# Peptides against a protein of PDB entry 6FRK, part 106

Target 1, 411 residues: chain A of PDB entry 6FRK
Amino acid sequence: NEEVLNAMLKEVCTALLEADVNIKLVKQLRENVKSAIDLEEMASGLNKRKMIQHAVFKELVKLVDPGVKAWTPTKGKQNVIMFVGLQGSGKTTTCSKLAYYYQRKGWKTCLICADTFRAGAFDQLKQNATKARIPFYGSYTEMDPVIIASEGVEKFKNENFEIIIVDTSGRHKQEDSLFEEMLQVANAIQPDNIVYVMDASIGQACEAQAKAFKDKVDVASVIVTKLDGHAKGGGALSAVAATKSPIIFIGTGEHIDDFEPFKTQPFISKLLGMGDIEGLIDKVNELKLDDNEALIEKLKHGQFTLRDMYEQFQNIMKMGPFSQILGMIPGFGTDFMSKGNEQESMARLKKLMTIMDSMNDQELDSTDGAKVFSKQPGRIQRVARGSGVSTRDVQELLTQYTKFAQMVKKM

## One batch from the design tools (peptide; made by RFdiffusion4, then SolubleMPNN)

Design b2_p15_6_s1 (from b2_p15_6, 9 letters changed)
Fold by OpenDDE base, seed 4:
Structure b2_p15_6_s1 (fold): chain B 411 residues (1-411), chain A 15 residues (1-15)
Amino acid sequence: as target 1 above (411 residues)
Amino acid sequence: DSLEELLEKLLKALL
């Protein structure tokens, strides 16, 4: 029994190392899992694999929990959020994503570019902010980041902004001058939260990088970027361990919407290759689909209409990039949608919706929509003409609908 | 086929 446990733990440890989990954390996890597994309970015929998976899952959840409550902005107050991190970490993009996230939630949000070192930093922030309609501040002439940060924070405080995000200079490497600049900015603006932005793709360097930042500045939150499926995210555990700070958000792509609140269970499930069913459900629930309960009840009764399918397509489109949705589904590798296939899939989905927009209520609300069209072929021709597609495209949609309706009837 | 599988799995995740 101990040999089997040690063999399975070796496989798990190998998989965690291949997921960029730090070797010290993997060793600690192995010891904690061994201590958490009652060998006597394993003798009682319980599925040893499920017990080990549960123990591993539980210990990974503990590694993501720093034991401190995440900072949250206070509504109606001026919350200053300073971003720190290396160049290429996605820091500047993440500032815009966080600003957009709070703006969409009805917070009065703004961005400050205190990156004076990188040529075009302010132009990049300005472009991102303008696209998202986020107010921004910065300078093309001021070289002191302390002055820019102070003036920008004062300006936006006076204008009663609730979320004031300060992007700082990144460097290609850890330099004492960078940390001194960060400390001077932090002392001048007195941020309510300091967010360390880390690239998940840096692998085993995550611990050393995160530690170097925490040793110099009071990092209180972590954001992990480039969790678009190439990075397994094991470096995030190293960041939490080194900073003793919670992960508050993750960046899941290049788009401004490729940003979500960090959730422990989904993240660990994804890290273990179990998929992110909870994050899928939560992302569906965040869409305020008031009709989700009504849909679930219809699905339980084996009822599925073309309208129900249309609503599901709207939901998928609101969830953001298909690559993210697929990466949440168990057993879909994140590689299933190359960036080219995503735009094509969204275009295909939008085409299907455009076909359904040419259907009438009798066609959309029929529990046997395919039979409505089969009984009256003139409906297919009407819908095809209305949507500017071939009769074949409408038949393909009806074939897909029929397969879904058959699946729902088997549930 | 990819959309069919996606929706199938979304339905399985919602149910």
Scores: peptide ipSAE 0.015, ipTM 0.477, DockQ to the pose 0.062
Fold by OpenDDE base, seed 5:
Structure b2_p15_6_s1 (fold): chain B 411 residues (1-411), chain A 15 residues (1-15)
Amino acid sequence: as target 1 above (411 residues)
Amino acid sequence: DSLEELLEKLLKALL
């Protein structure tokens, strides 16, 4: 029994190290899991694999919980959020993503560029802010980030902005002068929250970097970026451990919408390669797919129509960024996203829907839509002409539908 | 099968 446990823990520890989890945290987790597993319960014929997986999952959840409640902005107040982090962490992009997130939630949001060190920092922020229709402030002439931050915060406070995000200078290395500048900015603007932005792809360096920021500025929140890449996010655990601050959001791509509130369970599930089943359910439930009870009932009866497939495509399109949806499915690694731009996947779905928009109710509502088209090949030509596609594109859709309908019949 | 497994299967076959 102990040998089996040690073998499984070795596999889990290897997978966590390959996920960029800090070696100290992996060691601690291994000991915690060993102490949490009763070897006597493992002898009683319980599924040893499920027990170990549950124990590992539970200990990872604890590693992501700093025991500190995340700061939340107060509605109707001026909330100043200062961003800190290294150059290349995605800090500036993340400022825009967070601003856009709050703007979409009906907050009066603005951005301040207090990065005077990087040439074109203000132009980049201005470009991102303008695309998102977010008000912004910065200077092309002022070189003191304290002056820019103070003036920008004052301006937006006077204009009754609710979310005032201040982007600071990022450097390639931790320099004392950078930390002093960040501290001077923090002292001048008195932020309600300091957000450390960390790149998930920096692996084992996450702990040391996160600690260096926390030791110099009062980091209260963490945002982890580049979770769309090969980074399995193990560095996020190191950031939480070092900062003792909650992860509040994650960046899951390059698009301004590739940004979501951090959820512990989904993140740990993804880290373990289990997928984000809970987050997929939550997103499905958020869509008020109450009308899907009828679909689920049809699916239980092995019935699946082209209309049912069309409705599912509409639902997928409503779920938001397709990259985020895919990243929630077990066994869809980030490598599956690297080959298809989200826009291309959404364009493909829209094309399939446009083909189905040219189908009639008899074709859409048939429990064997493929057979309807096979019996009367003239239907394929009609649909192809109606949707402006090739007969091959319609046949490919029908082939996909047939695969789905066969899968539903096996459920 | 859970709604989850269904959605996973659906998404896997769409992509």
Scores: peptide ipSAE 0.010, ipTM 0.485, DockQ to the pose 0.113
Fold by OpenDDE base, seed 3:
Order: C-alpha cells, then sequence, then structure tokens
Structure b2_p15_6_s1 (fold): chain B 411 residues (1-411), chain A 15 residues (1-15)
C-alpha cells in the first residue's frame, strides 16, 4: 500500500514539476498528501487512485489560496489599479485586457502609460487602447513616471472614471532602480490595488521573481500571463506562495479577449490535466447555446448535418480562441495548438463556413450531406463557384463532415 | 459527458 502511494505520488510530483510547480511546493505537497491520506482507508479497498487525486487536488487548492480575499473595485468610485512586473511579462497587454474586461462589464475605464523607460511604450498602450476604444493618458515629453501617473490619475478622477489602470515601467531584470520608481509611483497615486503581472513561462523562477516584487511593493493581486501553449501554470502557485496575494485574472493568449477571472477549481483541474469541463460548460452556457439541446438530442439519435457542423463551427468561433477550448478538454494538452496554428485554425473554420454558406438547405439539412453531393457532383461545382474555392476544397469539407458524421453515429 | 465527447470528437476531426 505504501509502495503504491509512493509510486502514484511520484507520478503526480513529476507531472507537477513538468507543470512548472516549484520543487519546494511539490515536496511540501507530497508530505501534506502523505499526511492527509489514511493508509488504513487505502487498505480497505477504496479506489486508491481517486483518494490520492482528491488529496492532491485539495492540497493544490490550498496552494492557490493565500487566505486573503481578492480586492474588487467599488462601483461609482475611482479605483486606481497600478500594474507592476518585468518587461516581457505581458504587463502592458494585460493592462489593456483588464481595461477592456471592465469596460465590457459597464465600468468607465481608462489607461495611463507611466512607462518612460521603454521606447514606444506609450505608442503601444495608445494603439491597444484605441483599438479597444479605451481612453488613455501618457506623455511623449515627460520622463518622470511619477508626474505622468499623477497627472493621468488626477485627470481621470476629475472625469469620474471608475477604473484607472496605471501601467508602469518594466525592466529585463529585478533592479533596485525599478523598485524605487515603482514605490515613488505608488506613493504618488495611492493605488487601491497593486497588480503584479507574472509570465507563467518562466517556470521555476516564478517564486524568486514574485518574492522580489512583494518584498519591495505592496502587491495585493497577481495576474498570470501566457497560460497559453506550454505554460501549464504551475508558476502561479509559486506567485501566490511568494506574494501571499490572490490570482485575480489569467491571460490565456495574445488577443484582448484572452483574459478571464481566475477560478481555483478549473485552474487546478487543468494543471492536473483533468481539463476544465465546468468552465467549458459555463462558457457554453454564457453563449446561450440553447441550440445545443437540439444538437445533443440529434447526436443521441446519430443525426449530424452540414448545418449542425456549421452551427458547431459558429459556436467554436464564439467560444473564443480555439487554444482555450482545447485547453479546457481533458487529455488535450496545452500544446495541441501551437500559437501559430490558432489563427490558421480559425481561418480554416471560416473558410469551411464560407463554403457552407454557398450550400442550399437541402444540402445543409441532409443527414447524409456527403451522399447528396456524391449523387449529384454538379452540386460540388456550384458550391465551389459560389464560395470562390476549388472543387477539391469542397470535397475536403465533405470528407471532414463524413468523418464527423461517422463519429456521431458511433456515439 | 456527451457534449465533452462531442467537442473532443469535433476538435479531433477539425485538427
Amino acid sequence: as target 1 above (411 residues)
Amino acid sequence: DSLEELLEKLLKALL
């Protein structure tokens, strides 16, 4: 029994290390799990695997809980949110994502660029803010970030903005000059929240980085970025442990919408490779995919049309980045879509939809759409001409549809 | 389970 426990704990510890969880935290988790598992209960024929998984899950949930309630903005007040973090952490992009998130929630939101160190910082922020229709402030001539931050905060307070986000200078390394500048800015603007932005892809360095920021500035919140691709987010545990501050949001890609509120349970589930079925269901429900009941019912009957496929492609496109959706499905590794493939996959989906837009209702609503086209090859030529594609592209679509319809019939 | 399995099947065949 102890050998089985030790073997399973070794596998879990390996998976956590491969997920960029700090070696100290993994060791501590291992000892906590061993202490939490009753070996006698494990002897009684309980599913040892489920017990260990549950104990591991419970201990990981504790590692992402700093025991501190996350700061939340107050409606109708001027909430100043200062961002801190290294260059390349995604800080500036995350400022825009957070601003856009609050704007979409009906908050009067603005952005301030207090990064005087990086050439083109203000232009980058301005570009992002303009694309999102977010008001912004910054200077091309003022070199003191304290002055820019103070003037920008004052301006937007006077204009009754509710969310005032201040992007600060980053450095390539932890430098005392960065921390002094951050303290001076923080003292001048008196932020209601200081958000540390951390890149999840730095792996084992997350703890040391997060600690260095927390030791110098009063970090009250953490945002973890680059939880797309290879970064399984184990560094987030290190950030919480070091900052004693909650993760409030995660960045899950490069798009402005690739940003979500942090949820502990889904995050730990994903970290363990269990997927985020609940978040997938929530995201499906948020899309008011009530039409999925009709689809589910058709699927139970082994019916799948080209229209049903089209609707599913629309649903996938509405769910946002395909990488996020895949990353929510159990057993789909975060690597299943390299960042380059997401735009290509969306372009491919859009191309397939454009082909289907040239189909008629008889073709779309046939339970054997491929057979409709095979019986009358002139339909392929019509659809190809209508959609501006080759007859081969239409045949490839029909081949894909046939594979889907065959999989549905096996359900 | 059915929706997840569907999404998995849909995704596997899209890729």
Scores: peptide ipSAE 0.009, ipTM 0.461, DockQ to the pose 0.085
Fold by OpenDDE base, seed 1:
Structure b2_p15_6_s1 (fold): chain B 411 residues (1-411), chain A 15 residues (1-15)
Amino acid sequence: as target 1 above (411 residues)
Amino acid sequence: DSLEELLEKLLKALL
């Protein structure tokens, strides 16, 4: 039993290291899991794999929880949020995403560009802010970030803004001069929250970077960026471990709406390749798909039509970027989440829907649509001609439908 | 749980 446990823990440790989880955290997790598993309960015929997965999940949840309550802005107050992070971390983009998130929730939100080091930093912030209709402040002539931050914060306080976001200078390397500038800005504006923005794609470097920021600046919150299909996410655990600060939001793409509140359980499920089914349910519920209950009831009765499949394709297309939806599903590989595959997957869904648009109500509403086409092969040729596709494309659609309908009948 | 399994099965079969 101990050999089997050690073998399974070795596989999990390998997968976590491949997911850019820091080697020290993986070792601690292995020891904690080994201490939490009762070997006597494993002897009782329980599924050893499920027990180890549950113990690993529970210990990963503890690694992402710093035991500190996340800072939240107070409604009707002035909340100053200072952003810190390296150049290329997505800091400036994340400032705009956070501002847009609060603006959509009815907060009076603004942006301040205190990045005087990077040429065009203010133009980039201004472009993002203008596109999102967010008020902004900055200078083309002032070179002192302390002056810009102080003047901008004072201006927006006087105008009764509730969320005042300050973007600071990033550097390519951790230099003492960067941290001194950040401390001077923080001392001048007295922020209610300091947010460290971390790029998840830097992998094993996440610990050292997050630690260097926390050792110099009082980081109270973390935002992890580039958690798209290429980011393994394991660096997020390193950021929490180093900063002792909660992850408050994640960036899941390049769009201003590719930004969501951090949820511990969905994130760990995704990291383990278990998917984010809770986040999928939340997205489905946010879409107010009034017909979901009626569909679920039909599916419980083993009824699934080509029309029901068409409606599901429409719903998937409404859920937003297909890569994000697929990345919420257990067992969808990261390769399916590449931006190239998203457009191809959406084009494939649109092609399938176009084939179905050439079907009649008898074909669409049949509880055995594949049998309707098998009994009258001339229907396949009609649909193929109507949709401008091959008879093979229609047969592939019917084969997919048959697989779906068989899964539904087994539920 | 049932909606989760349903969505998972639906999405696995979509591909």
Scores: peptide ipSAE 0.009, ipTM 0.453, DockQ to the pose 0.085; fails the geometry check

Design b2_p15_6_s2 (from b2_p15_6, 10 letters changed)
Fold by OpenDDE base, seed 1:
Structure b2_p15_6_s2 (fold): chain B 411 residues (1-411), chain A 15 residues (1-15)
Amino acid sequence: as target 1 above (411 residues)
Amino acid sequence: DTEEELLKKLLLALE
């Protein structure tokens, strides 16, 4: 039994190391799991794999819980949120995502660019803020981030903003000058929350970076970025351990809406390769697919149209990158779609939708769309000309529709 | 859930 336990723990430890979990945390986890598993219960014929997975899951849940309640903004107050993190962490993009998240919830939100070091930082923030209709402040002439941050915070406090987000300079290296600048900004604006933004793709470097920030600035929250299916997120555990601060949000892509509140259970499930069924359901529910009941009812009657397929492709495109959706399904590993295959898959979906945009309502709403085209081959030529594709591309779409309609009829 | 199963089937049909 101990040999079997050690073999299974070795596989789990390997998978956690491949997920960028810090070696020290993996070692501690292994010791904690060994201490938590009753070897006598393992003898009773219980599924040893499920028992070990449950013990590992329970210990990982403890590692993402810093024992500190996450800071939340107070409605009707002026809440100053300072962002800190390395250059390339996604910090500036994450400021815009958080601002948009609160704006969509009816908070009076604004953005301040206190990054004077990076050329074009203010232009990038201004572009993102303008697209999202978020008020912003910054300077093209002022080089002191303390002055910009102080003036911006004062301005937006006087205008009764509820959420005031301050983006700071990111550097490529742990430079003492960066931490001194961050401390000077923090002392001047007295933020209610300091958010450390971490790139999940930096792997084993997460602990040392997160610790360096916490040792210099009073980090109270963590946001993990680039959880777009390539980063397994193990570095997030290192950030929580080093900062002793909760993860509050995750960035799941390049779009302004690729941003969600952190949920412990789905995250750990995904980290273990169990999938994220709950996150998939939540993401499907967030799409406000008001017609899902009507679609499900049609599907129960074995009705599936080209329009129904088009609407499902729109839903997939709204859910974000295809790799993320696959990474939520149990048994589809994060590596199932290489980066090259994701862009190709999205381009393929967009091509299929463009072909369907050249179809008429009679073709789209037919319960047997493939037969409508087979009975009148001139329709294939019309659609091909309208969408700028070959007649073969239209036939391939109809073949995919027929395969999908057959799979739906078996539901 | 019927929606999850639909998405799984859709994803499998796109391969």
Scores: peptide ipSAE 0.026, ipTM 0.584, DockQ to the pose 0.031
Fold by OpenDDE base, seed 4:
Structure b2_p15_6_s2 (fold): chain B 411 residues (1-411), chain A 15 residues (1-15)
Amino acid sequence: as target 1 above (411 residues)
Amino acid sequence: DTEEELLKKLLLALE
């Protein structure tokens, strides 16, 4: 039993390392999982795999929780949010995404470009801000970021802006001059929140980078970028551990709408390849699809049918970009996207729907659709023949459905 | 099979 546990923990540790989770955190997680697993409960015939997965999930949730409440802006107040992070982290784009997020929520939002180091920083911010209809401030002539930040903050305070976002200079490397500049800006504008923006794709460097920022400036929030399916986001755990600050948002692509509030459970589920049902539900809700409330209510009751999955696939097909949405479906996440372009992924989804079109109402409306097929294997052969696919393709669909239904039952 | 294959691939990457 201990050998089996150690083998499974080795697998999980590998998976986490490949997900860019820091080796120290992986070791700590392994020890915590070992300590949390009662070997006596493992003897009681419980599915050892499910128990280990649950223990791993629980310990990952703890690693994402810094034990501090995330800062939230106060309505009717002037909230100054300073962004810090390296060049290429997506910091400037994330400033625009956050401003747009709050603007869509009915906040009076603005952007300040205090990046005087990067040529075209202000033009880039201005382009993004103008496209989103977000008020902006910056200078083409002022070289002191402290002056720009101070003047911009004062201007927008006087104009009763509620969300004042200050983008700062990034560098390719951690340089003392960058940290001094950030500290001077922070001291001048007295931000209500300092947001560290981290690129999820930097892997094992996340801890050292996040620590270097936290050691110099009072980082209170983290935003993780480039969670577009290429990065599993394990570096986010390192950022939380190093900064002792919550992840507040994630960037999931290049578009201004590719930005969402951080949710712990969906993130960990995605990290483990379990999919992101909550993120899928949120996206479905944002589309204001007529049948979304009925689906959400069924999900809350732990009822999930093949028909409900089909309806979700129809909703997914109405959403773009298709790549991000498939990554939210349990069992589609990692392997479904890695091998195909968006067209191939859409063709695969259409194939799954075509398989389901060959199912009968008893199969589609069963709360345990997989069990209906397992009890009568002739149904698999019928559906396979009806849809022109292999019996394997039908079994793969049923496996995906089972994974989804199991996740829904845990909600 | 894909999750088990993923786990197996992950195990193989630590060896």
Scores: peptide ipSAE 0.005, ipTM 0.327, DockQ to the pose 0.015
Fold by OpenDDE base, seed 3:
Structure b2_p15_6_s2 (fold): chain B 411 residues (1-411), chain A 15 residues (1-15)
Amino acid sequence: as target 1 above (411 residues)
Amino acid sequence: DTEEELLKKLLLALE
């Protein structure tokens, strides 16, 4: 029993290390799990695997809980949110994402660029803010970030903004001058929340980076970025441990809407490769994919048409990047679609949809679309000509549809 | 379970 426990814990520890969880945290988790598992209860015929998985899950949930309630903005008040983080952490992009998130929730939001160090920082923020229709402030001539931040905060306070986001200078490394500048800005604007933005892709460096920020500035919240790629988010555990601050949001891509509130359970499930079914359901529900219920009901009856496939491709395209969707499905590794494959996969879907746009209602609504085309091969040639593709491309689509329809009939 | 299975099936056949 102890050998089985140790073997399973070794697999879990390996998976956590591969997920960029800090080696100290993995060691601590292993000892905590060993202490939490009664070996005698495991001997009594309980599913040892489920017991270990549950114990691991419970200990990971504790690691993302700093024991501190997340700061939340107060409606009808002026909430100043200062962003801090290294250059390349996604800080500036995350400022825009957070502003857009609150704007979509009906908050009066604005952005301030207090990054005087990076050339074009203000232009980048201005571009992002303008695209999102978010009011912004910054200077092309003022070099003191304290002055810019103070003037911008005062301006937007006077205009009764509810969410005032201040983007600060980043550096390539942890530099004392950066921390002094951040402290001066923080003292001048007196933010209600200081958000540390961390890139999840830095792996084992997350702890040291997060600690360096927390030791110098009063970080009260963490946002983890770049959770769309190979970063399984294990660095987030390190950030929480080091900052003793909750993760409030995660950045899940490059788009302004690739941003979501942090949820502990889905995040840990994803970290363990269990998927994020809840986040998938929430994302599906946010898209008001009302037609999904009708589709699910058709699927229960073993009915699947080319139109149903088309609608599902539209839904997948609306859900955002394929890598994220795959990463939300249990048993699909985050590595399944490299970033290069995502654009290719989206282009492939769009091509398939374009072929289906040349189909007629009889072809689209047939419960055996492939049989309609097989009985009348002239339809393939018509669709191929209409969509500007080869007859082979249409046959490949029909082959894919047939595979789908067969899988659906087995549900 | 049905939506997840559907999405799994959809994604598996896109490959």
Scores: peptide ipSAE 0.025, ipTM 0.553, DockQ to the pose 0.086; fails the geometry check
Fold by OpenDDE base, seed 2:
Structure b2_p15_6_s2 (fold): chain B 411 residues (1-411), chain A 15 residues (1-15)
Amino acid sequence: as target 1 above (411 residues)
Amino acid sequence: DTEEELLKKLLLALE
């Protein structure tokens, strides 16, 4: 039993290291899991694999919980949120994403560019803010970030803004000058929250970076970026451990909408390759697919039409990047859909929908759409001509529909 | 749960 436990823990430890979990945390986790597993209970014929997975999951959940409640903005107050982080962490993009998130929730939100170090920082922020219709402040001429931050915060306080986000300068390395500048800005504006932005793709460097920021600046929140990449997010555990601060949001792509509140359970599930079932459900619910009660009822009766498939393709297209959706499904690795494959998959869906746009209501609403076409092959030729595709493309669509309808009937 | 399973099956059918 101890040999089996040690073998399974070795596999889990390897997977966590491959997920960029810090080696010290992996060692501590291994010890904690070993102490939490009763070897006598493992002897009783329980599924040893499930027990170890559950123990690992439970200990990972503890590692992302700093035991401190996340700061939340107060409605009707002026909440100043200062962003800190290295250059290339996605800090500036994340400021815009957070501003947009609060704006969409009906908060009076603004952005301040206090990055005077990087040429074009203000132009980049202005472009992002303008696209999102977010009010912004910055300077092309002022070089002191303290002055810009102070003036911007004062301006937006006087205009009764509720969410005032301050983007600061980043550096390529941890430099004392960067931390001194951050402290000067923080002292001048007295932020209600300091958010450390961390790139998940930096792997084992996450701990050292997060610690260096926390040791110099009173980081109260963490945002992890680039979780759409090959980074499985193990660096997030290192950031929480080092900062003792909660992860509040994650960045899941390059788009302004590729930003979500951090959820512990889905994140750990994804980290372990179990998928993000809850996040998939939440994304499905956010699509206001409540009108799908009729679809769910049809599915319960084993009825599935070409129209029902069309509506589901529309829903998939609304969910955003197909790669992210696949990455939420258990057993689909993040590597399965490269960015190139996503565009191809979306183009494939659009092609299938275009074929279905050339179908009539009798064809779309038939519970056996493939049989309607098989009985009258002239329909295939009509649809092919109408959609500008081959008869083979229509037959492939009908084959996919039939395969799908058979899977639905087994539900 | 049913919608999630449906989406999973859709995605699997697109492969």
Scores: peptide ipSAE 0.025, ipTM 0.602, DockQ to the pose 0.058

